# Peptides against a protein of PDB entry 6JX3, part 4

Target 1, 85 residues: chain A of PDB entry 6JX3
Amino acid sequence: AEFRLRPEISVAQTDYGMVLLDGRSGEYWQLNDTAALIVQRLLDGHSPADVAQFLTSEYEVERTDAERDIAALVTSLKENGMALP

## One batch from the design tools (peptide; aimed at target 1 Y28 M82)

Design b1_p10_3 (made by RFdiffusion4)
Pose (drawn by RFdiffusion4):
Structure b1_p10_3 (pose): chain A 85 residues (1-85), chain P 10 residues (1-10)
Amino acid sequence: as target 1 above (85 residues)
Amino acid sequence: YTRPSITRLS
């Protein structure tokens, strides 16, 4: 249940936002503000459920949408090689 | 609320 980045992933905070770099493939990605917030909280050890609660308390988003959006982001992070399965 | 997204830069 622990969200983890793949070992070769590095992170940078930049003027454009949070960036993830794959040190092996050389692919690098930009996360928007909400994606960065979700990833940061997941890396802190919070559950996706915790993050959904946070998002609904802080932003104009329904809980159901928050859960789906978090799930889609995590799936995308796995699909694109930034997060471990 | 901005839906979370990722954009490949390279």

Design b1_p10_3_s1 (made by RFdiffusion4, then SolubleMPNN; from b1_p10_3, 3 letters changed)
Fold by OpenDDE base, seed 3:
Structure b1_p10_3_s1 (fold): chain B 85 residues (1-85), chain A 10 residues (1-10)
Amino acid sequence: as target 1 above (85 residues)
Amino acid sequence: YERPRITRLR
């Protein structure tokens, strides 16, 4: 399934990194560099498997750890109102 | 490698 942000969410690039803004509530969330990288690639149409492969090639992270981290991030983004189910 | 994190800002 395609990863998508909720329609009320805007992406801002700031001096403090990627921030996701909720246009309804006014809440905003800061992503660390790894989270931003994952979100950017998912939004570009890469699959979680693609992202896991990318992480293992770019960083010294095991495939299983990368897969778990991506899944956990996606779940968190959905549960905290940033990504569509 | 830093684990991905999100932080709510206020």
Scores: peptide ipSAE 0.809, ipTM 0.959, DockQ to the pose 0.873
OpenDDE base, seeds 1, 2, 4, 5: peptide ipSAE 0.808, 0.807, 0.808, 0.809; ipTM 0.959, 0.958, 0.959, 0.959

Design b1_p10_3_s2 (made by RFdiffusion4, then SolubleMPNN; from b1_p10_3, 3 letters changed)
Fold by OpenDDE base, seed 3:
Parts: sequence; structure tokens; C-alpha cells
Structure b1_p10_3_s2 (fold): chain B 85 residues (1-85), chain A 10 residues (1-10)
Amino acid sequence: as target 1 above (85 residues)
Amino acid sequence: YERPRITRLA
């Protein structure tokens, strides 16, 4: 299934980076640049495998590390109510 | 490479 944010989540680009705001609870989360990049590519329709390939091409990171980082981020976004299951 | 992080803001 495609990666999607929950409908109550708004995306804001701030001077501090990407922020996700929950319009229901008022909670908001800052993403660092790497997390924002991953989320942006997933929302654009790239698969986690695509994103892992992108990260290994652009940064000094091993494929296994990139894959684990993406999976952990996605899990965190789901567990913290930002992404749909 | 910086590992991806999310931070809850108060």
C-alpha cells in the first residue's frame, strides 16, 4: 500500500524544517532534513526501496542502514499518529 | 548522513 498521511495531518514548511501538525490534537512534530526527504519521496509515490536507493546514491550510507532507517521512520510516523497504517 | 528523526514540539 502507498504511504499516506492521516487526513487530519497538515504539512508545513518552516524555517526550522518540515513540521507535521495534527489538527485534532494540536500536537506537532518536526522532521529533520533526512526524515523530511524520505517523507517527501514516499508521498510522491516512491517505494521504500526507491528511497533507499536514492539515499545510498546521495549520501554515504549503506543500503542496509538506509532500509532500516526508512522502516523505522515509517513505523514511528504510524505509531505517533501521523501516517495511515 | 544524518539518521532520520522526528521531534515532538510543545
Scores: peptide ipSAE 0.802, ipTM 0.954, DockQ to the pose 0.893
OpenDDE base, seeds 1, 2, 4, 5: peptide ipSAE 0.799, 0.799, 0.799, 0.801; ipTM 0.954, 0.954, 0.954, 0.954; seed 5 fails the geometry check

Design b1_p10_3_s3 (made by RFdiffusion4, then SolubleMPNN; from b1_p10_3, 3 letters changed)
Fold by OpenDDE base, seed 4:
Structure b1_p10_3_s3 (fold): chain B 85 residues (1-85), chain A 10 residues (1-10)
Amino acid sequence: as target 1 above (85 residues)
Amino acid sequence: YERPAITRLR
């Protein structure tokens, strides 16, 4: 199951980080650097497990915490209408 | 490590 953004979502890179814009509702969200990194890797085809491994390798974070954070982010992106179920 | 976060701007 690949991670995908909804068709109406546009991605913009700003000086403050990644922004996702819903072209239908006009709502938009700013991602912090960690969230942007996770989203970028997921969109590139990496699995959540791949991303968790990456985070634990690059940052001082435990595997369980990384997995929780990725899952919570993905859930939030889906619930807030940015990612496909 | 900073936990991932999203912020609604509208």
Scores: peptide ipSAE 0.808, ipTM 0.959, DockQ to the pose 0.939
OpenDDE base, seeds 1, 2, 3, 5: peptide ipSAE 0.808, 0.806, 0.807, 0.808; ipTM 0.958, 0.958, 0.958, 0.958

Design b1_p10_3_s4 (made by RFdiffusion4, then SolubleMPNN; from b1_p10_3 with T2E S10R)
Fold by OpenDDE base, seed 3:
Structure b1_p10_3_s4 (fold): chain B 85 residues (1-85), chain A 10 residues (1-10)
Amino acid sequence: as target 1 above (85 residues)
Amino acid sequence: YERPSITRLR
């Protein structure tokens, strides 16, 4: 299934980076540059495998590490109420 | 490469 943010989540691009705002709870989260890149590509329709390949091509990171990092981020976004299950 | 992270803001 595709990666999707929850309907109440707004995306803001700030001078400090990408921020996700929960309009219902008022919580907001800052993503570091790597997390923002991953989220943006997933929202654009790329698969986690696509994103892992992208990371290994653009950065000095092992494929296994990239895959684990993507999975962990997605899990965190779901657990913290930003992404749909 | 920096590991992806999220930080809750207040």
Scores: peptide ipSAE 0.806, ipTM 0.958, DockQ to the pose 0.892
OpenDDE base, seeds 1, 2, 4, 5: peptide ipSAE 0.804, 0.804, 0.804, 0.806; ipTM 0.958, 0.958, 0.958, 0.958

Design b1_p10_4 (made by RFdiffusion4)
Pose (drawn by RFdiffusion4):
Structure b1_p10_4 (pose): chain A 85 residues (1-85), chain P 10 residues (1-10)
Amino acid sequence: as target 1 above (85 residues)
Amino acid sequence: HFAGTLAVYL
């Protein structure tokens, strides 16, 4: 249940936002503000459920949408090689 | 190389 980045992933905070770099493939990605917030909280050890609660308390989003959006982001992070399965 | 942007919009 622990969200983890793949070992070769590095992170930078930049003027454009949060960036993830795959040190092996050389692919690098930009996360928007919400994606960065979700990833940071997941890396802190919070559950996706915790993050959904946070998002609904802080932003104009329904809980059901928050859960789906978090899930889709995590799936995308796994699909693109930035998060471990 | 830049692969893209991952985004969640609220």

Design b1_p10_4_s1 (made by RFdiffusion4, then SolubleMPNN; from b1_p10_4, 5 letters changed)
Fold by OpenDDE base, seed 5:
Structure b1_p10_4_s1 (fold): chain B 85 residues (1-85), chain A 10 residues (1-10)
Amino acid sequence: as target 1 above (85 residues)
Amino acid sequence: PFAGRLSVDV
């Protein structure tokens, strides 16, 4: 399944990092750099497995930890109305 | 309004 943002969500780059903005409600969510990186790679069509491999190489984290971090972030994005199910 | 923060602590 393809990871996609909801159509009302815009990505904004700020001095504080990536922000996901709901154009309808005005709500926004601040992402730290790692979360932003995950989102960017998923939007580019990389699989969660691809992203996990990337994180393990970039930050020297355990694969299982990377996989859980990605899954948790994706779940949060969907539950908070930013990503399509 | 600020809805929240999503972060991965790596």
Scores: peptide ipSAE 0.250, ipTM 0.801, DockQ to the pose 0.928
OpenDDE base, seeds 1, 2, 3, 4: peptide ipSAE 0.113, 0.050, 0.053, 0.103; ipTM 0.724, 0.665, 0.682, 0.720

Design b1_p10_4_s2 (made by RFdiffusion4, then SolubleMPNN; from b1_p10_4, 4 letters changed)
Fold by OpenDDE base, seed 4:
Structure b1_p10_4_s2 (fold): chain B 85 residues (1-85), chain A 10 residues (1-10)
Amino acid sequence: as target 1 above (85 residues)
Amino acid sequence: PFAGTLSVDV
């Protein structure tokens, strides 16, 4: 299934990094650069496996760690109402 | 309002 943000969520680029804003509630979340990169790649259509491979090859992250971190981030995004299930 | 920070440390 394709990773997608909920329709009420907007992406904003700030001086401190990527922010996801819920236009209905006004809640927003700040992402660090690595989290933002993962989200960007997922939104661009890369699979979690693609992103894991990317992190492994480009940022010297162990594959299992990358997979775990991506899965955890996606879970958080869904649980916090930012990403569609 | 600010809801939190999501960080990945690699």
Scores: peptide ipSAE 0.763, ipTM 0.953, DockQ to the pose 0.910
OpenDDE base, seeds 1, 2, 3, 5: peptide ipSAE 0.760, 0.704, 0.761, 0.702; ipTM 0.953, 0.932, 0.953, 0.932

Design b1_p10_4_s3 (made by RFdiffusion4, then SolubleMPNN; from b1_p10_4, 5 letters changed)
Fold by OpenDDE base, seed 2:
Structure b1_p10_4_s3 (fold): chain B 85 residues (1-85), chain A 10 residues (1-10)
Amino acid sequence: as target 1 above (85 residues)
Amino acid sequence: PFAGRLEVRV
């Protein structure tokens, strides 16, 4: 399924990194650079498998580590009310 | 308000 943010969530680029903002509650989350990269690629339509391959080839990350961390991030985004299920 | 930081370690 397509990765999508909830409609109340917006993306902002700051000098301190990517921020996801809930326009209703005012809560915001700061992403580190790798998390931001993953979110950007998912929003561009790449699958988690695509992103894992990208990290493996471009950043010399172990495939299993990439897959696990991407899955964990996606879970967090959904559980924290940022991404649609 | 600030809710937290999401980090990927790789």
Scores: peptide ipSAE 0.701, ipTM 0.945, DockQ to the pose 0.879
OpenDDE base, seeds 1, 3, 4, 5: peptide ipSAE 0.700, 0.699, 0.144, 0.692; ipTM 0.944, 0.944, 0.706, 0.943

Design b1_p10_5 (made by RFdiffusion4)
Pose (drawn by RFdiffusion4):
Structure b1_p10_5 (pose): chain A 85 residues (1-85), chain P 10 residues (1-10)
Amino acid sequence: as target 1 above (85 residues)
Amino acid sequence: YEKPSIERLS
């Protein structure tokens, strides 16, 4: 249940936002503000459920949408090689 | 709420 980045992933905070770099493939990605917030909270050890609660308390988003959006982001992070299955 | 998204830059 622990969200983890793949070992070769590095992170940078930039003027454009949070960036993830795959040191092996050389692919690098930009996360928007909400994606960055979700990833940071997941890396802190919070559950996706915790993050959904945070998003609904802080932003104009329904809980159901927050859960789906978090799940989709995590799925995308796994699909694109930035997060471990 | 900005829907979470990721963009590949390279």

Design b1_p10_5_s1 (made by RFdiffusion4, then SolubleMPNN; from b1_p10_5, 4 letters changed)
Fold by OpenDDE base, seed 3:
Structure b1_p10_5_s1 (fold): chain B 85 residues (1-85), chain A 10 residues (1-10)
Amino acid sequence: as target 1 above (85 residues)
Amino acid sequence: YIRPSITRLR
């Protein structure tokens, strides 16, 4: 299944980076640059495998580490109510 | 490489 944000989540680009706002609860979360990059690519339709390949190509990171980091981020976004299951 | 992170804001 494709990565999707929950419908109540708004994306804002701020001077501090990407922020996700829950319009229902008022909670909002800041993503660091790496997290924002991953989310942007997933929302653009790239698979986690695509994103892992991208990270290993652009940054000094091992494939296994990239895959784990992407999976952990996705899980966190789901658990914290930002992404659909 | 900086690991991805999210931070809850108030």
Scores: peptide ipSAE 0.809, ipTM 0.958, DockQ to the pose 0.872
OpenDDE base, seeds 1, 2, 4, 5: peptide ipSAE 0.808, 0.807, 0.807, 0.808; ipTM 0.958, 0.958, 0.958, 0.958

Design b1_p10_5_s2 (made by RFdiffusion4, then SolubleMPNN; from b1_p10_5, 4 letters changed)
Fold by OpenDDE base, seed 3:
Structure b1_p10_5_s2 (fold): chain B 85 residues (1-85), chain A 10 residues (1-10)
Amino acid sequence: as target 1 above (85 residues)
Amino acid sequence: YERPRITRLR
């Protein structure tokens, strides 16, 4: 399934990194560099498997750890109102 | 490698 942000969410690039803004509530969330990288690639149409492969090639992270981290991030983004189910 | 994190800002 395609990863998508909720329609009320805007992406801002700031001096403090990627921030996701909720246009309804006014809440905003800061992503660390790894989270931003994952979100950017998912939004570009890469699959979680693609992202896991990318992480293992770019960083010294095991495939299983990368897969778990991506899944956990996606779940968190959905549960905290940033990504569509 | 830093684990991905999100932080709510206020």
Scores: peptide ipSAE 0.809, ipTM 0.959, DockQ to the pose 0.856
OpenDDE base, seeds 1, 2, 4, 5: peptide ipSAE 0.808, 0.807, 0.808, 0.809; ipTM 0.959, 0.958, 0.959, 0.959

Design b1_p10_6 (made by RFdiffusion4)
Pose (drawn by RFdiffusion4):
Structure b1_p10_6 (pose): chain A 85 residues (1-85), chain P 10 residues (1-10)
Amino acid sequence: as target 1 above (85 residues)
Amino acid sequence: SFAGHLEVHL
C-alpha cells in the first residue's frame, strides 16, 4: 500500500513547479500544483484516502472526484515509469 | 527529454 518512486527518479522544485527526472531514460516530467501536492503527501506515507480527505478539505472538489483523480495520477505515474507498481 | 505535464485540476 506504500507509494514509492522508482529508484532512478530524482525530484526538483523549480519556478515552473515540481519536476521528476528519470536518471536512466532521461525523461523528465512536470507536475502541476495539485499533482505535486498529492505526490508529496503520498511520499510522506499518507494513504490515497488521506490525500482525498485533504483535497476535499482544502479545495473545491468532491471526495469522489478527489479519489478518482488521485488514482488516475498514481496510475499515470506508474504507467510513465516514475512510480513502482 | 521533456515528457510533458502530469496534471490534476481542481

Design b1_p10_6_s1 (made by RFdiffusion4, then SolubleMPNN; from b1_p10_6, 7 letters changed)
Fold by OpenDDE base, seed 4:
Structure b1_p10_6_s1 (fold): chain B 85 residues (1-85), chain A 10 residues (1-10)
Amino acid sequence: as target 1 above (85 residues)
Amino acid sequence: PFGGVISVEV
């Protein structure tokens, strides 16, 4: 399934990094650069496996760690109402 | 309101 943000969630680029904003509640979350990179690639249509390979090859991250971190991030974004299930 | 920082440490 394709990774997508909920329709009320907007992406903003700030001086401090990527921010996700809930237009209905006004709640917003700041992402660190690694989280932002993962989200950006997922939104661009890359699979979690693609992103894991990317992190492994480009950022010297162990594959299993990358896979775990991506899965945890995606789960968190869904549970916190930012991403569609 | 601020919901927090979402971070991945790799």
Scores: peptide ipSAE 0.775, ipTM 0.952, DockQ to the pose 0.915
OpenDDE base, seeds 1, 2, 3, 5: peptide ipSAE 0.772, 0.774, 0.773, 0.771; ipTM 0.952, 0.952, 0.952, 0.952

Design b1_p10_6_s2 (made by RFdiffusion4, then SolubleMPNN; from b1_p10_6, 7 letters changed)
Fold by OpenDDE base, seed 4:
Structure b1_p10_6_s2 (fold): chain B 85 residues (1-85), chain A 10 residues (1-10)
Amino acid sequence: as target 1 above (85 residues)
Amino acid sequence: PFGGVISVDV
């Protein structure tokens, strides 16, 4: 299934990094650069496996660690109402 | 309101 943000969530680029904003509640979250990169690639249509491979090859991250971190991020974004299930 | 920082440490 494709990773997608909930309709009320928008992306903003700031001087301090990517921000996700809930247009209904006004709640917003700042992403660090790695989280932002993962989200950006997922939104661009790359699979979690694609992103894991990318992190492994480009940032010298262990594959298992990359897979774990991506899965955890996706789960948290869904649980916190930012991404669609 | 600010909900916090979402971070991944690789």
Scores: peptide ipSAE 0.799, ipTM 0.956, DockQ to the pose 0.913
OpenDDE base, seeds 1, 2, 3, 5: peptide ipSAE 0.798, 0.798, 0.797, 0.797; ipTM 0.956, 0.956, 0.956, 0.956

Design b1_p10_6_s3 (made by RFdiffusion4, then SolubleMPNN; from b1_p10_6, 6 letters changed)
Fold by OpenDDE base, seed 5:
Structure b1_p10_6_s3 (fold): chain B 85 residues (1-85), chain A 10 residues (1-10)
Amino acid sequence: as target 1 above (85 residues)
Amino acid sequence: PFGGLLRVDV
């Protein structure tokens, strides 16, 4: 399924990294660099498999670890009301 | 390599 942010979520780039703003609640969520890269690639239409391959090269991590990180982040984004189910 | 989120206090 396509990864998408909820319509009330805005993306901003700051000196400290990517921030997601919930326009309804006013909550700000700051993403670390890894999370930002994952979100950016998913929003650009890359599959989780594509992202995992990217992470393995960028951070020299095992494929399985990259896949788990992606899955965990996506779950968190959905649970915290930032991404659509 | 962990993709983390932080709720910012504003």
Scores: peptide ipSAE 0.286, ipTM 0.838, DockQ to the pose 0.115
OpenDDE base, seeds 1, 2, 3, 4: peptide ipSAE 0.269, 0.272, 0.281, 0.269; ipTM 0.831, 0.833, 0.835, 0.831

Design b1_p10_6_s4 (made by RFdiffusion4, then SolubleMPNN; from b1_p10_6, 5 letters changed)
Fold by OpenDDE base, seed 2:
Structure b1_p10_6_s4 (fold): chain B 85 residues (1-85), chain A 10 residues (1-10)
Amino acid sequence: as target 1 above (85 residues)
Amino acid sequence: PFGGLLEVKV
């Protein structure tokens, strides 16, 4: 299924990296560079499998590890109110 | 292998 941010979440690029801001609560989350890359690719329409393949090509990580990290990130984004379920 | 993906929550 399509990865989408919740309507109240906005994306900002800062000097410290990508930030997701909840316009209603004022909470914001600073993503590290890898998380930002994953989110950006997911928002661009790439599947988690696509992103995992990309990460294994871009970084020296095992496919299984990349898949787990992507899944964990997506879960966190959903549970923390950033992404739609 | 990438460490903590969400660095800061404020």
Scores: peptide ipSAE 0.149, ipTM 0.792, DockQ to the pose 0.138
OpenDDE base, seeds 1, 3, 4, 5: peptide ipSAE 0.084, 0.092, 0.130, 0.078; ipTM 0.747, 0.752, 0.778, 0.737

Design b1_p10_7 (made by RFdiffusion4)
Pose (drawn by RFdiffusion4):
Structure b1_p10_7 (pose): chain A 85 residues (1-85), chain P 10 residues (1-10)
Amino acid sequence: as target 1 above (85 residues)
Amino acid sequence: RFAGHLSVYL
């Protein structure tokens, strides 16, 4: 249940936002503000459920949408090689 | 190589 980045992933905070770099493939990605917030909270050890609660308390989003959006982001992070399965 | 954007919009 623990969200983890793949070992070769590095992170930078930049003027454009949070960036993930795959040190092996050389692919690098930009996360928007919400994606960065979700990833940071997941890396802290919070559950996706915790993050959904946070998002609904802080932003104009329904809980159901928050859960789906978090799930889609995590799926995308896995699909694109940034997160471990 | 920039691969793209990963976004969640609220």

Design b1_p10_7_s1 (made by RFdiffusion4, then SolubleMPNN; from b1_p10_7, 5 letters changed)
Fold by OpenDDE base, seed 2:
Structure b1_p10_7_s1 (fold): chain B 85 residues (1-85), chain A 10 residues (1-10)
Amino acid sequence: as target 1 above (85 residues)
Amino acid sequence: PFAGELRVDV
């Protein structure tokens, strides 16, 4: 399924990195560069598998580790109300 | 308000 943010979530680029903001509650989350990269690629339509392949090829991470980390991030985004289930 | 940091460490 397509990765999508909830309607109330906005993406902002700051000098300190990507921020996801809930326009209703005012809660926001700061993403580090790797997390931001993953989110950006997912929003661009790349699958988690695509992102894992990208990380293995560009950043020399193990495939299993990349897949686990992407899955964990996606879970966090959904559980924190940022991404649609 | 700030809710936290989401980090992936590669």
Scores: peptide ipSAE 0.770, ipTM 0.956, DockQ to the pose 0.910
OpenDDE base, seeds 1, 3, 4, 5: peptide ipSAE 0.768, 0.765, 0.765, 0.770; ipTM 0.956, 0.955, 0.955, 0.956

Design b1_p10_7_s2 (made by RFdiffusion4, then SolubleMPNN; from b1_p10_7, 5 letters changed)
Fold by OpenDDE base, seed 2:
Structure b1_p10_7_s2 (fold): chain B 85 residues (1-85), chain A 10 residues (1-10)
Amino acid sequence: as target 1 above (85 residues)
Amino acid sequence: PFAGRLEVDV
């Protein structure tokens, strides 16, 4: 399924990295560069598998580790009300 | 308000 943010969530680029903002509650989350990269690629339509392959090729991480980290991030985004289930 | 950081450490 396509990765999508909830309608109330906005993406902002700051000098300190990507921020996801809930326009209703005012809550926001700061992403580090790797998390931001993953989110950006998912929003661009790349699958988690695509992103895992990208990380293994560009940053020399193990495939299993990349897949786990992506899955964990996606879970966090959904559980924190940023991404649609 | 700030809710936290989401980090992936590769």
Scores: peptide ipSAE 0.764, ipTM 0.956, DockQ to the pose 0.910
OpenDDE base, seeds 1, 3, 4, 5: peptide ipSAE 0.760, 0.052, 0.052, 0.054; ipTM 0.955, 0.700, 0.704, 0.707

Design b1_p10_7_s3 (made by RFdiffusion4, then SolubleMPNN; from b1_p10_7, 5 letters changed)
Fold by OpenDDE base, seed 4:
Structure b1_p10_7_s3 (fold): chain B 85 residues (1-85), chain A 10 residues (1-10)
Amino acid sequence: as target 1 above (85 residues)
Amino acid sequence: PFAGRLEVKV
């Protein structure tokens, strides 16, 4: 399934990293660089598996850990109203 | 507004 942000969510780049802003509620979340990277790649159409492989290359992280991180982030983004289910 | 942080541990 395609990863997508909710339509009311805006992406902004700040000096401290990527921010996701809910234009309706005003709620916003700042992502660290790894989370931002994952979101960017998912939005670009890469699969979670693709992103996991990328992370294992970009960082010295185990594949299983990368997969768990991605799954956790996606879950959090959905639960916090930023990503579509 | 609510402000939060999403972080991934590498």
Scores: peptide ipSAE 0.052, ipTM 0.700, DockQ to the pose 0.821
OpenDDE base, seeds 1, 2, 3, 5: peptide ipSAE 0.052, 0.048, 0.051, 0.042; ipTM 0.685, 0.676, 0.691, 0.647

Design b1_p10_7_s4 (made by RFdiffusion4, then SolubleMPNN; from b1_p10_7, 5 letters changed)
Fold by OpenDDE base, seed 2:
Structure b1_p10_7_s4 (fold): chain B 85 residues (1-85), chain A 10 residues (1-10)
Amino acid sequence: as target 1 above (85 residues)
Amino acid sequence: PFAGRLEVRV
């Protein structure tokens, strides 16, 4: 399924990194650079498998580590009310 | 308000 943010969530680029903002509650989350990269690629339509391959080839990350961390991030985004299920 | 930081370690 397509990765999508909830409609109340917006993306902002700051000098301190990517921020996801809930326009209703005012809560915001700061992403580190790798998390931001993953979110950007998912929003561009790449699958988690695509992103894992990208990290493996471009950043010399172990495939299993990439897959696990991407899955964990996606879970967090959904559980924290940022991404649609 | 600030809710937290999401980090990927790789």
Scores: peptide ipSAE 0.701, ipTM 0.945, DockQ to the pose 0.881
OpenDDE base, seeds 1, 3, 4, 5: peptide ipSAE 0.700, 0.699, 0.144, 0.692; ipTM 0.944, 0.944, 0.706, 0.943

Design b1_p10_8 (made by RFdiffusion4)
Pose (drawn by RFdiffusion4):
Structure b1_p10_8 (pose): chain A 85 residues (1-85), chain P 10 residues (1-10)
Amino acid sequence: as target 1 above (85 residues)
Amino acid sequence: TFAGTLEVFL
C-alpha cells in the first residue's frame, strides 16, 4: 500500500513547479500544483484516502472526484515509469 | 528529454 518512486527518479522544485527526472531513460516530467501536492503527500506515507480527504478539505473538489483523480495520477506515474507498481 | 506534464485540475 506504500507509494514509492522508482529508484532512478530524482525530484526538483523549480519556478515551473515540481519536476521528476528518470536518471536511466533521461525522461523528465513536470507535475502541476495538485499533482505535486498529491505525490508529496503519498511520499510522506499518507494513503490515497488521506490525500482525498485533504483535497476535499482544501480545494473545491468532491471526494469522489478526488479519489478518482488521485488514482489516475498514481496510475499515470506507474505507467510512465516514475512510480513502482 | 522532456516527456510531458502530469496534471490534476481542481

Design b1_p10_8_s1 (made by RFdiffusion4, then SolubleMPNN; from b1_p10_8, 5 letters changed)
Fold by OpenDDE base, seed 2:
Formats: structure tokens, C-alpha cells, sequence
Structure b1_p10_8_s1 (fold): chain B 85 residues (1-85), chain A 10 residues (1-10)
């Protein structure tokens, strides 16, 4: 399924990294660079498999670790109300 | 308000 943010969530690029902001509640989350990269690629339409391949090739991450990290991040984004189920 | 940080360590 396509990765999408909830409509109330905005992406902001700050001097301190990517921030996701809920325009309704005012809650915001700060992402580190790797998490931001994953989110950016997913939002650009890359599949989790694409992102895993990217991480393995660019950052010398083991495939299994990349897959786990992506899955965990996506789960967190959904559970925290940032991404659509 | 700040809700938290999301981080991936590679």
C-alpha cells in the first residue's frame, strides 16, 4: 500500500532536521536524518523494498536491519497518528 | 507541543 501522511500532518524542514507537525493538535515530532530520509523516499513513492535497497547500498546497512528499521518507523508513524493506516 | 523524536540508527 502507498505510504501517505494524514491530511493534518505537515512536513517542515528546519535547521535541526525534518519535523512533522499536526496542524490540529499542535503536536510535532523531530526526525533524525536517517528517519527523515526514509520518510522522504516513501513519500516520493518508493516502496519499503526500494528504501531498504537504498540503505544497504548507501550506508552499508545489512538488508535485514534496513527492513526492520523501515518497518518499525512506519509502524511508529501510523501509531502516532502521522501516517495513514 | 513537542511529542517526541523518531530516529533510525544505521
Amino acid sequence: as target 1 above (85 residues)
Amino acid sequence: PFAGSLSVDV
Scores: peptide ipSAE 0.754, ipTM 0.954, DockQ to the pose 0.927
OpenDDE base, seeds 1, 3, 4, 5: peptide ipSAE 0.748, 0.748, 0.612, 0.710; ipTM 0.953, 0.953, 0.922, 0.947

Design b1_p10_8_s2 (made by RFdiffusion4, then SolubleMPNN; from b1_p10_8, 5 letters changed)
Fold by OpenDDE base, seed 2:
Structure b1_p10_8_s2 (fold): chain B 85 residues (1-85), chain A 10 residues (1-10)
Amino acid sequence: as target 1 above (85 residues)
Amino acid sequence: PFAGELRVDV
């Protein structure tokens, strides 16, 4: 399924990195560069598998580790109300 | 308000 943010979530680029903001509650989350990269690629339509392949090829991470980390991030985004289930 | 940091460490 397509990765999508909830309607109330906005993406902002700051000098300190990507921020996801809930326009209703005012809660926001700061993403580090790797997390931001993953989110950006997912929003661009790349699958988690695509992102894992990208990380293995560009950043020399193990495939299993990349897949686990992407899955964990996606879970966090959904559980924190940022991404649609 | 700030809710936290989401980090992936590669």
Scores: peptide ipSAE 0.770, ipTM 0.956, DockQ to the pose 0.913
OpenDDE base, seeds 1, 3, 4, 5: peptide ipSAE 0.768, 0.765, 0.765, 0.770; ipTM 0.956, 0.955, 0.955, 0.956

Design b1_p10_8_s3 (made by RFdiffusion4, then SolubleMPNN; from b1_p10_8, 4 letters changed)
Fold by OpenDDE base, seed 1:
Structure b1_p10_8_s3 (fold): chain B 85 residues (1-85), chain A 10 residues (1-10)
Amino acid sequence: as target 1 above (85 residues)
Amino acid sequence: PFAGRLEVEV
């Protein structure tokens, strides 16, 4: 299914990296560059498998590790109210 | 308020 942010979430690019802001609560989360890259690609319509392949090509990481990292990030984004279930 | 930081280790 399509990865989407919740409607109240906005994306800001800052000097400290990508930030996801909840416009209703005022809470925000800072992403490191790798997390931001994953989110960007998912929002662009790439599948988790696509992103895993991308990470293994961009960095020296094993496919299994990339898949685990993506899954963990997506879970966190959903649990912390940033991404739609 | 800052809620946290999400990181994926390279």
Scores: peptide ipSAE 0.389, ipTM 0.870, DockQ to the pose 0.956
OpenDDE base, seeds 2, 3, 4, 5: peptide ipSAE 0.335, 0.054, 0.050, 0.054; ipTM 0.853, 0.713, 0.693, 0.710

